# Designs tried in a protein design run: peptides against a protein of PDB entry 6EJA. Part 11

Target 1, 276 residues: chain A of PDB entry 6EJA
Amino acid sequence: VEYMPANPVRIAFVLVVHGRASRQLQRMFKAIYHKDHFYYIHVDKRSNYLHRQVLQVSRQYSNVRVTPWRMATIWGGASLLSTYLQSMRDLLEMTDWPWDFFINLSAADYPIRTNDQLVAFLSRYRDMNFLKSHGRDNARFIRKQGLDRLFLECDAHMWRLGDRRIPEGIAVDGGSDWFLLNRRFVEYVTFSTDDLVTKMKQFYSYTLLPAESFFHTVLENSPHCDTMVDNNLRITNWNRKLGCKCQYKHIVDWCGCSPNDFKPQDFHRFQQTARP

## One batch from the design tools (peptide; made by RFdiffusion4, then SolubleMPNN)

Design b1_p9_2_s2 (from b1_p9_2, 4 letters changed)
Fold by OpenDDE base, seed 1:
Structure b1_p9_2_s2 (fold): chain B 276 residues (1-276), chain A 9 residues (1-9)
Amino acid sequence: as target 1 above (276 residues)
Amino acid sequence: DEFVFGYLP
């Protein structure tokens, strides 16, 4: 007998997509779709074909929407955080979508549980936030991430401008850029005017791949710090032999790794819901 | 490791 919560959480899935991978997106969407959840999709400004395809999907489902604004994002760019933050604001302003959790997804990082398991789990821990930390030396993490370096996103490139200092009194943390955040924390990040949120938004606007560290850092230094869970409930398809070739040097003044996409066969981990 | 960047070019 599977546990069914009396008041199941509803999830806002945020998808940031680009390129021409319409078929892959469609497969993923079918795998994760449920009538009780919400899906908010941002399509890169340059991906017009994909945008048209996503719009067609959104017209077929009342719980699927596409961002009316579109950013031109680059791999590792600071604009990714801006995309998430704006999406969070939009979702909070959608009074007709009573979501409880914010979850981002990609083809390279999937939840490890079925929909029922995920909902049951999050319903039990609805006051918690799930962020996976790097689990290593923090100083080393800062250096590897380039957090002590100043970056500027301009002309589809992340320019390294120089060195910078980590703000005093801030405990920096980070790891996976795939997270599960409860509505309360999202509200705090979106609307708080305290020094922490204000300073971190500014700091991370010049940060390489800010989503891997921003939410961790803000949460751990905030009044909500006791809600931190060091787990994002994800499986990431890491293959360093294939993904760590400094393939993005032409985009960013830094070298990094990229996980591989999951195959369609991996979608069985999600329970599909029939169309209404 | 679940973070992307790791080294200076």
Scores: peptide ipSAE 0.047, ipTM 0.767, DockQ to the pose 0.537
Fold by OpenDDE base, seed 5:
Structure b1_p9_2_s2 (fold): chain B 276 residues (1-276), chain A 9 residues (1-9)
Amino acid sequence: as target 1 above (276 residues)
Amino acid sequence: DEFVFGYLP
């Protein structure tokens, strides 16, 4: 019944963490840790206590490393994409870590499937990339995401500078900033010098919430477009009524939404998960 | 849909 891969994939878990969620992170880490996977952790530059805690963990496990560089990221900031891109480059340069998939996580994430299930699934679909699209009108998405606006991250703020146009010939897409990417696509994003990757990196360096759209857009317009699966294999407590109140205006010259934490009453959602 | 991760408080 259970698929047992002959050549199981190995996962690079990229953890982007901040604040004082040490206990939460520890719990999540214990839940996802496996000796055959790799863990690369970025701690926000401002979270020194958490950084110390994470360093202690990294010293205990050979397959756990902490980014030697640290960024001060803000909600919606372009620097988040920079964090992922730099992490990808680092991971590709780690020749002693033969990972097959890139998975980003926060301290608030928690697995609802076993490692065996995850590995079996990804091993079966090792040539695919898992990105979840917004599932609504694309024009509305562009407008609501502010993709037709130019933003500059400066002094812990996303400044709206003016209007801009979407590059011609590019089909913009996006949705969730949580994804599962195979190594081949990560290599393409990291090292390709084609016009698509070059232009998109520049474009998204001035984009609000870039991680929600960059990888979608690059993938769908690339020679690897046929590898996209519209599923990020994640469940998120998304309640727009609660999470869309322009709570980040002090940080961003835009109104955005954020997911909500699961509560005990939301536990039923985990029980309703089904296989594809 | 297959779900692997969720957001917990």
Scores: peptide ipSAE 0.120, ipTM 0.746, DockQ to the pose 0.056; fails the geometry check
Fold by OpenDDE base, seed 4:
Structure b1_p9_2_s2 (fold): chain B 276 residues (1-276), chain A 9 residues (1-9)
Amino acid sequence: as target 1 above (276 residues)
Amino acid sequence: DEFVFGYLP
């Protein structure tokens, strides 16, 4: 059952896109576009055609902007976190965009709920942050993610430099790099000068797949820890047998996993409102 | 868990 919120939340959608799939992006954009929300689009530095297309879109809508800076991100690269952090800062500095939630999306994302449903839900839980944890042994997660390893992004490669220790007193967590964060927490991450944020920004600047863990870890160790919801509202087709083949070892000195595309036989999952 | 977004290739 949906309700009409008295003060509906406004969403800042941060789209991190690359490649040449302009039509795909356009389709997704149209599906999520609403006049009351805000769209901040980062196009990979290498994707010039897509950038031109996105710029054209941004000129047509006052609530669509393109990052004036562009990064060349690689799979698992620390630069992805930098992209999000800089986007967050930019969005907070845009005083004419009173957004309440930060939602990151890729060109491969697509809404399976209506805008009204999304807004109603987030308006009900406007004080919460939605991050999905791995849901398994944390020690194993750390090892598998390589969080106890030091990485350096350089020359479009993630170089494994050696071992490192998890900062003392920090409960590391992580899972999905897709999340929904409220403005209050984003402000904290962006402007806090406390030891936690400072140390974690440093730590994760040398981390593989940092977006899968940074926000989880910061949130859970912060004064905002009680706002954690172990749900990122995303359905992902995970088939580890197919998606964990070390397919990115040419880019990173590590083996990771990638979500798989949904197939027609999987479409029934989109009809579900809750995870089994 | 409620889902809002999914992956669509």
Scores: peptide ipSAE 0.219, ipTM 0.815, DockQ to the pose 0.055; fails the geometry check
Fold by OpenDDE base, seed 2:
Structure b1_p9_2_s2 (fold): chain B 276 residues (1-276), chain A 9 residues (1-9)
Amino acid sequence: as target 1 above (276 residues)
Amino acid sequence: DEFVFGYLP
């Protein structure tokens, strides 16, 4: 028997999708859909077929909306952060959608827990933000992420322009670009005009893979720093030998890593997941 | 650790 919260949290799922995997997306959507949650879907500007499919879905459900704006995002591009930030603003401006948590998903994500379990968990920890840190040497992280390098997204490419300094007084952190953020923190990120948010938005607009570090860094240096949980509630198949082959050099002037796909042989990993 | 989402391509 699952705990039934008296005031269950409502989730804004932000789906950032691209390509032609409409069936995959549909399957995932059906798995996560609930009438009490909200679904805001951004389809890459170049993915017109998928956009048409998503629009059809949005017409069938009142709690599903598609971004009226669409960005052409690339792997590691700063525009991905812009996508999230704009989505956050949009969601906050939707007064008819009283969401409590922001969860970003891709078409490759799939729930491995029930909605009741998710809601119960987040309702218990409604004041927390769930971000996964890299758990390594921070200096090494900075170097590997290229945070000390200046990048410019232009013409579907991340150009490395040169070196830069990390702002003083800022504790940089990062890890996974998949997270669960409470509404209060999202409001802070969206509307705060303090020096931290302002500087970080500027800094990360020229950052490679900004979503892997922006929210971590802002949170940890903000008045909300005590709300961080070093867990993004995601299971990712990280195998650096397979996922770190500099496969995106044609898109970005840097060598990055990507998570690997789960295979049937990895199914045991899902069964062994437990609550902390 | 509690996991809610995983990659399923």
Scores: peptide ipSAE 0.219, ipTM 0.808, DockQ to the pose 0.055; fails the geometry check

Design b1_p9_2_s3 (from b1_p9_2, 3 letters changed)
Fold by OpenDDE base, seed 4:
Structure b1_p9_2_s3 (fold): chain B 276 residues (1-276), chain A 9 residues (1-9)
Amino acid sequence: as target 1 above (276 residues)
Amino acid sequence: DEFVFGELP
């Protein structure tokens, strides 16, 4: 028996997809699709075939839309954050889509609960924001993430230009770039003109993997800081031995890790993951 | 080792 909230939250799922991930996207879409939610899909500018396929899907479902703009994003690129931010703005401007939560997903990151469980949970905690922190030494995190380095996205590459300082008075945090954000916080991030949001948008426009830290940092330093929950309610298959091989050095002037595809033997982790 | 964790967009 699952709790049925009186006023169930509606979720805006944002999918950022690229390449030949049509089958993976289809699987993910089928897994998360519900008539009461909304799906906003960004297809990489270079992925025309995928874009055509996604457009076909969007025409079949009234609650599925494709971004009219398309960015060419790279691994670790600052443009990924731009993609999310623009998507957030778009979603806020869609007055016919009364969503309560913003959730991003990929094929490598699955919700740990059923739709009913997720909706029930978020309906109970509709005023909270769910971001998973790194759980490590913050100084080490900063170093590993290259947050103290200045990057420029140009010509499909993240160029490391030099060192930089963390803005004074800002407590930097981060972790997973998969998050669950309530509409209120998304509104704040999108429309606030305060120094925090303004400075952080500027700072993270020159940041490697900005989505892993931007929302954490903004939230924790904002008037909304009390809404932070250190959990993103999903499972990502991280295996450092397999995924951390500097495989993206050709794209970014940094080493990175990529999550691994789930294997049948990994399925047990879905059952063992606890709620926050 | 300095590794950042992320997915391909």
Scores: peptide ipSAE 0.147, ipTM 0.790, DockQ to the pose 0.162; fails the geometry check
Fold by OpenDDE base, seed 1:
Structure b1_p9_2_s3 (fold): chain B 276 residues (1-276), chain A 9 residues (1-9)
Amino acid sequence: as target 1 above (276 residues)
Amino acid sequence: DEFVFGELP
């Protein structure tokens, strides 16, 4: 029997989706849907079919909304961070949606834990932010991520313009671009005018794969740094042999890695990690 | 470690 918190957290699920996998999305949506949570869905500007499908869903549920704005996002593009930041602002402006946590998802995500388990856990740790760090040499991370390189997103491409310096006094961190952020931190990121947030927004607007590092870096250098938990509560199928082959070189002037979709042969990973 | 979501095809 799961512990039922007296004041259960309510979650804003931000779904960033693209393509034509409406059935997949619907399956995932059904798996994560709960009346007490909120779902804010961004559909890639180019995915009109999916957008139509998602709109139909949003009309059926009062706690499901679709972004009125749509971005054409590319892999590694800075626009992905813009998508999250704008969605955060939107969600904070929705006074009728009293959410406590921000969780980003893709159409490929699927819940491993029950809603009750998730809510119980987050309710216990409602003051924490869950971001997973790379857990390796930070200098190597910076180099491999190209954080010391300046990129410009233009015409569906990430152009490498040159080298840049990491801002003085900033400890850069990063890892997974999947996270769970509490409302307080989201408010800070959205509305703070301090030098940290201002500089980081500027810095990461020219960053490759900014979502993998922006929130980590901001959090760890902020007054909220003590709220970080090095765990994003996600299972990601990483196979570097398959995912690290410069498959996005045509989109970005960099070689990056992407996680692989879970296949039946990968089921053992769920069994291993899904244990309490 | 606690995990909540996984990525499926």
Scores: peptide ipSAE 0.114, ipTM 0.742, DockQ to the pose 0.056
Fold by OpenDDE base, seed 5:
Structure b1_p9_2_s3 (fold): chain B 276 residues (1-276), chain A 9 residues (1-9)
Amino acid sequence: as target 1 above (276 residues)
Amino acid sequence: DEFVFGELP
């Protein structure tokens, strides 16, 4: 018997999109759209065509808005975290959008549950935060993520400046940059002035791929640490044979793997459900 | 160079 919540959660979907992937975005949007949820879309500053398309969508739906600010984000850039943090602040300031969960999406990632399943699940676990950890050796993770290295985003490039120390007393964690965060934790991240949040915001402003680790690290070291669930309830189109190259060396002084955009032929995988 | 497993937004 499927759980039917008495007070179903409402989700703020934050979409960070770029390029000309309008068709993929349209497909994803159609798949996740519901009148009871909210959609806040950031379009890369350089993607004007896509921005125009997204604006058209936002005019058709009252629960769809586009960020009035636009950042030029690069792969691995610290500015991506800034994008999420600013989006969180914006969403918290939207008093007419009573959302309960923050979920980020891109064209390369899809929820693995139907809307009803997702809402039922999150309504049952509305006090939890869902972040998928790397599941590997943490020391290796730190090294491979370059968390012990200092990066500077400048001139559309992530410059590796040197080594750095992880702050004392902080247990660093990370994994997927796709997360499901409850409003309470988002409020904490956005408005807390405690030493943890302050230091981590500073630390991760010079971090490569900060979204893969910031929220994990903040959550696990915060008073909200007991709300951590090691799962993000997503399907990502990973093809490591294609994605694990130094294709971004021109952008970042590091090498990395990346997922591929979903193609129509990949949609069959969305029918598979994994139990959290 | 080290490899990271980054997911593209």
Scores: peptide ipSAE 0.022, ipTM 0.615, DockQ to the pose 0.152
Fold by OpenDDE base, seed 2:
Structure b1_p9_2_s3 (fold): chain B 276 residues (1-276), chain A 9 residues (1-9)
Amino acid sequence: as target 1 above (276 residues)
Amino acid sequence: DEFVFGELP
């Protein structure tokens, strides 16, 4: 018999979607939907058709809402962090949605656990935050992520303006931009006015791929540092051959890898994923 | 340089 928690956690799923991901979104939504959780969906400003579709879904479920604001985000754009931060604030202000965990998703990402397993696990570790760190040399990570470079998001482009230094006393970390954050930490990130949060928000507003490093860095340097678990409990459809072709040079003054959309033929990967 | 990123427009 699977463990059933007495006080199961409730999850706020934040879905950031764009473009032609309607089919994948629908599939993912059906797979992850549960009446006890909450779903907050941001649709890219440019994806009007998708927005209309998502709005229709939100009208059918009381625990599904769509952001009233919409951003036009680009690959690697700093604005993605703004999207998450604003979503977090919105969710914290929704007093009728008593969520315990924040989980972000896209069409290229999927939880690797069943709802029952995920809820049981998070209920057991409700005081923890789950962020997957890179498994490489940190200095190399910084260089490859361009964290020592100053970027400006402008005119749908990430402009590399020059070099910068990592703030003194800050241990930078990062990895996956997919995370599971408890409400307490989200509250801290959203409302804290301490030097760490203030400086990091500023720093990462000029950062390429900020979501891959911001929350890691803030968490590890915060009073909540002991709550980090190096695992994001999800699967991403990685195919380096397809996703690592420096295909975003027209958008970003940098090269990177992007995960691929899940297709029906990828379903077997979900079944074969081992527990951490 | 290469890095990992989620799906964005």
Scores: peptide ipSAE 0.020, ipTM 0.651, DockQ to the pose 0.149; fails the geometry check

Design b1_p9_2_s4 (from b1_p9_2, 5 letters changed)
Fold by OpenDDE base, seed 1:
Structure b1_p9_2_s4 (fold): chain B 276 residues (1-276), chain A 9 residues (1-9)
Amino acid sequence: as target 1 above (276 residues)
Amino acid sequence: DEFVLGYLP
């Protein structure tokens, strides 16, 4: 018998999708869909066919919406963070969607728990934020991530402009760009005008792979720092041998590693509840 | 590691 919370949390799942991965998206959606949660989907500006397909899905479900705005995102681009931040703002402004947690997903990342387990867990720890850190030398992380480099996203390319310094007094951290954030922290990130949030938004607007570090850094330096849990409750098909070939050098003035997408047979790891 | 990592060219 699993623990059933009296006041179960409701999750806003944010999906940032692009390309021709309609089948993958459909599989992911079917695997994670539940009537009590919310799904907000951003489709890349260049992916018109996918956009049409997603719109069709959104019309069939009242708890599925598509962003009315669309960004042209690239691998490692600062615009990905912008996409998340704007999505957060949108979700906070949706008064008819009482979500408690913000969770981002991709085809390369999957929850490790069943829906019931996830909801039970988050309901128990509803005041916490789940961000997985790199767990190694921070200076090395900064160098490898290029956090001490200035990047500019322009013309579908991340241009490396030069060196920069980490803001004084800020403890930089990062790791996985897959996270589970509670509504309170999302509100803070979205609406706070304090020096930390303001400076970090500016700093990370010129950052490569910003989602891997922005939320970690903001959280750990904020009044909400005590809510951090070093875990994102994810399974990722991580294979460095396959994913670290500097395959994105043509897109960014940097190299990177990417996990592999999940295959249909991998979806058994997230068991959905019966749909009404 | 379960996340995307950058590295120097």
Scores: peptide ipSAE 0.068, ipTM 0.774, DockQ to the pose 0.569
Fold by OpenDDE base, seed 2:
Structure b1_p9_2_s4 (fold): chain B 276 residues (1-276), chain A 9 residues (1-9)
Amino acid sequence: as target 1 above (276 residues)
Amino acid sequence: DEFVLGYLP
């Protein structure tokens, strides 16, 4: 018999979707939907058809909402972090949604555990935050991520303006941009006015792929640093051959590897993947 | 690698 927690955690799933991901989104939504969780969906400003579809879904479920604001985001854009931060604020202000964990999702990843397993696990470790680090040389990571470069998101492009220095006294870390954050840490990120949060929000507003590093860096340098678990409990459709072709040069003055969206034929792997 | 990773052009 699977362990059933007495006080199960409730999860706020944040989905950032765009383009032609309607089928993938629908499949993912059906797979992850549960009445006890909450779903907050941001649709790219340019994806009007998808927005209409998502709105229809939100009207059918009381625990599904769509952001009233919409951003035009690009791959690797700093605005993605803004999207997450604003969604976090919104979720904290929703007093009728008592969520315990924040989990972001896209068509490129999926929780590797069943709902019951995930809830049981998070209920046991409700005071922890789950972020997967790159596990490599940190200096190399900084260079490859362009964290020592200044980027400006403007006109649907990430412009590389020049070099910059990492703020003094900050231990930069990063890895996966898919994470599981407890409400307490989200509250800290959202409302803290300390020097760390203030500086990092500013720093990462000019950062490429900010979500891959912002939360890691803030957490590890914060009073909540002891709550970090180096695991995001995700399965990712990773294929270097398909995802590492520097396909984003037209959008970003940088290159990057991107996981692929899940296809229907990929979903069978969810049940076969070993769980951490 | 299992992450979205940037790299130098």
Scores: peptide ipSAE 0.069, ipTM 0.772, DockQ to the pose 0.673; fails the geometry check
Fold by OpenDDE base, seed 5:
Structure b1_p9_2_s4 (fold): chain B 276 residues (1-276), chain A 9 residues (1-9)
Amino acid sequence: as target 1 above (276 residues)
Amino acid sequence: DEFVLGYLP
């Protein structure tokens, strides 16, 4: 028997999109759209065609908005975290959008649950935050992610400047850059002036792939640490054979694996359910 | 894994 919440959560979906894959975005949007949720879309500054398409969609739906600001983001760039943080601030300032959860999406990621299942689940666990950890040796993770290295995003490149120390007393964690965060934690991240948030924002402004670690690290070291759930309820078009070729070396002084964009043939998998 | 993993060049 499916749980029916008395006060169902409302979700702010944040979509960070780029390129010219308007059809793919349209398909994903249609699959996740619901009148009770909110959709905030950032289009890369360089993707003007896609921006025009997204604007057309936003004019058709009152619960769809496009960021008035646009960043030129690169793979692995620190600016991606800035994009999320600014989006969070914007969403918190939208008093007419009473959202309860923040969920980020891209063309390479999709929630594995139906809307009803997702809402039921999140309504039951509305005080929790869902971040998937790497589940491996943490020291190895730090090394592979380059968290002990200083990076500078400049001229559409992530420059590796040298070594750095992880701040004392901070337990670094990370994993998936796809997460489900409750409003309370988003408020904390956005407006807290404590040493943790301040220090981590500074630290991760010079970090490669910051979204894969920032929220994990902040949450686990914060007073909200007891709200951590090691799952993100996602399905990703992950193919390491195709995604692990150091294809971004021209952009970043590092290597990494990336998932592939979903194709129409992949959408059949979205109907599958998995237990968290 | 469902996330991007970095590695040394």
Scores: peptide ipSAE 0.068, ipTM 0.765, DockQ to the pose 0.676
Fold by OpenDDE base, seed 3:
Parts: structure tokens; sequence; C-alpha cells
Structure b1_p9_2_s4 (fold): chain B 276 residues (1-276), chain A 9 residues (1-9)
């Protein structure tokens, strides 16, 4: 029996897209579109063709908007966090869009649950924030992520400038850069002037892969820490043998890994997805 | 050193 909430949550889907995969995006969009939700789409500054296509879509739906600003993001770039933070601010300033949850997506994402299931679940846990942690040794995570290193995004490259210290008194965490955040926490991140948010925004502006750690770290060290759920309701196909080849060394002064595309044989993983 | 990179927008 599926739970039917009396006051269903409304979701702000933030899509960060690039390239020329208009058809793929269209298919994904159709799969996730619902009249009760909101869709805010950022198209990479370099993806003009895609931007034109997305604008056409946005004109057809009142609950679809495109960011008037566009950033040129790179793999692992700090600008990705800026994109999310600015989109959050924009969404909070849109008083005509009463959204309850922030969910980020790429053009490659595809729903594995129905809208009703998602809404029912989030309506039940509307006070929670869903971020997936790495679940390993934190010190090792810091080292591997390069969080103790200073990076500068410039000229489409992440330059490693040197070493840095993790701020004192801060418990750093991270994992997946795909998350579900409730409006209250987004408001906190956007408008709080406390030392935590202020310092973390500064710290992560010089961080590699900031979206994989910023929201985790801010949440867990904030007054909202009790709302943390170690589950982002996502499935990622990781094959480190295939995805860890330092293939982004030309873009970032670091060796990294990326997830792999799902194949039909990976379907069993979808069935094993559990909710908290 | 190795980092884990998610999907890029």
Amino acid sequence: as target 1 above (276 residues)
Amino acid sequence: DEFVLGYLP
C-alpha cells in the first residue's frame, strides 16, 4: 500500500546540463516532468545549441525556467558549487515557486522510481536531508579528495597551488554530489551569516569537487545536523578499474575517478535500492 | 592521489 500524503511535497529539480544531447535530455525531462514540481535548468555557457533547445522547452511549460546566468564548468571545478549555490538563491527568490525539496540532476540521470513513490517518501521525511557519505575512513577520504590541498579554477583548469589545513573544529564529510535537500536547509546555506557557512563557502571556493563535500560538511556541523540521512536515493555504477585512469589530469592537477554507464546487466542494482 | 569524480553538468 502506497502512502498518499495529504500535503505532498513539491520538488525543485535543478538540472545541470552540457553538450549537445538534446534528445537525451528531452527523454529524461519527459520521464521526470510533473505539473506540481519545478524545473530550473542551468546550461553550460559553452553549450549554446543545447541552451537554445532548453529555452524552447522552458517556453512551453510554466514550471520550467532556465538560469539567466551561465557558467563554464570543468570536471572537478569549484564553479560547480557556485552553480548550485546561485541556483539555490534564485529558487528561494522565486516566491511563485513554493518548492519543498531541492534535487540536482544531470542529463544522464533517469528515474528508477515513480513520481508518486518519490513524493510519498519525501512527504513522509520532509524535515530530512539526504546526502550519501563515503562511509570509509574520513582521513583517507580527505587525502584522496584533496581536501587538504588548495585549488584554483582558472583557464578551464584546476590548479593545485599548495597544501592547506582543514578548518579547526570542523568535521569534514562527503561522498556523492547528488543529494536531496529540504528548503529549510537550503535557506540556511543561502542566507546564514554564521561562521560555519561563511568559512565553508570560502574554503570550498578553492576545493576540488566541492559539491561532493560542501553540503555534507555544512549540514553535519550545523544546527541542522540531526536531519542528516545517509542516503541520496541514487544508484551509481562504480567500476574503479574502468573509471580510475587519471583521465582528467589534463583538466585538474589531480588523479580522479568517474562512474561508469549502466548496462542492462546492472539492472539488479536497481532492485536492491533501499530507502531509510 | 586519487579523487572520486561524479557526473559533471
Scores: peptide ipSAE 0.021, ipTM 0.681, DockQ to the pose 0.150

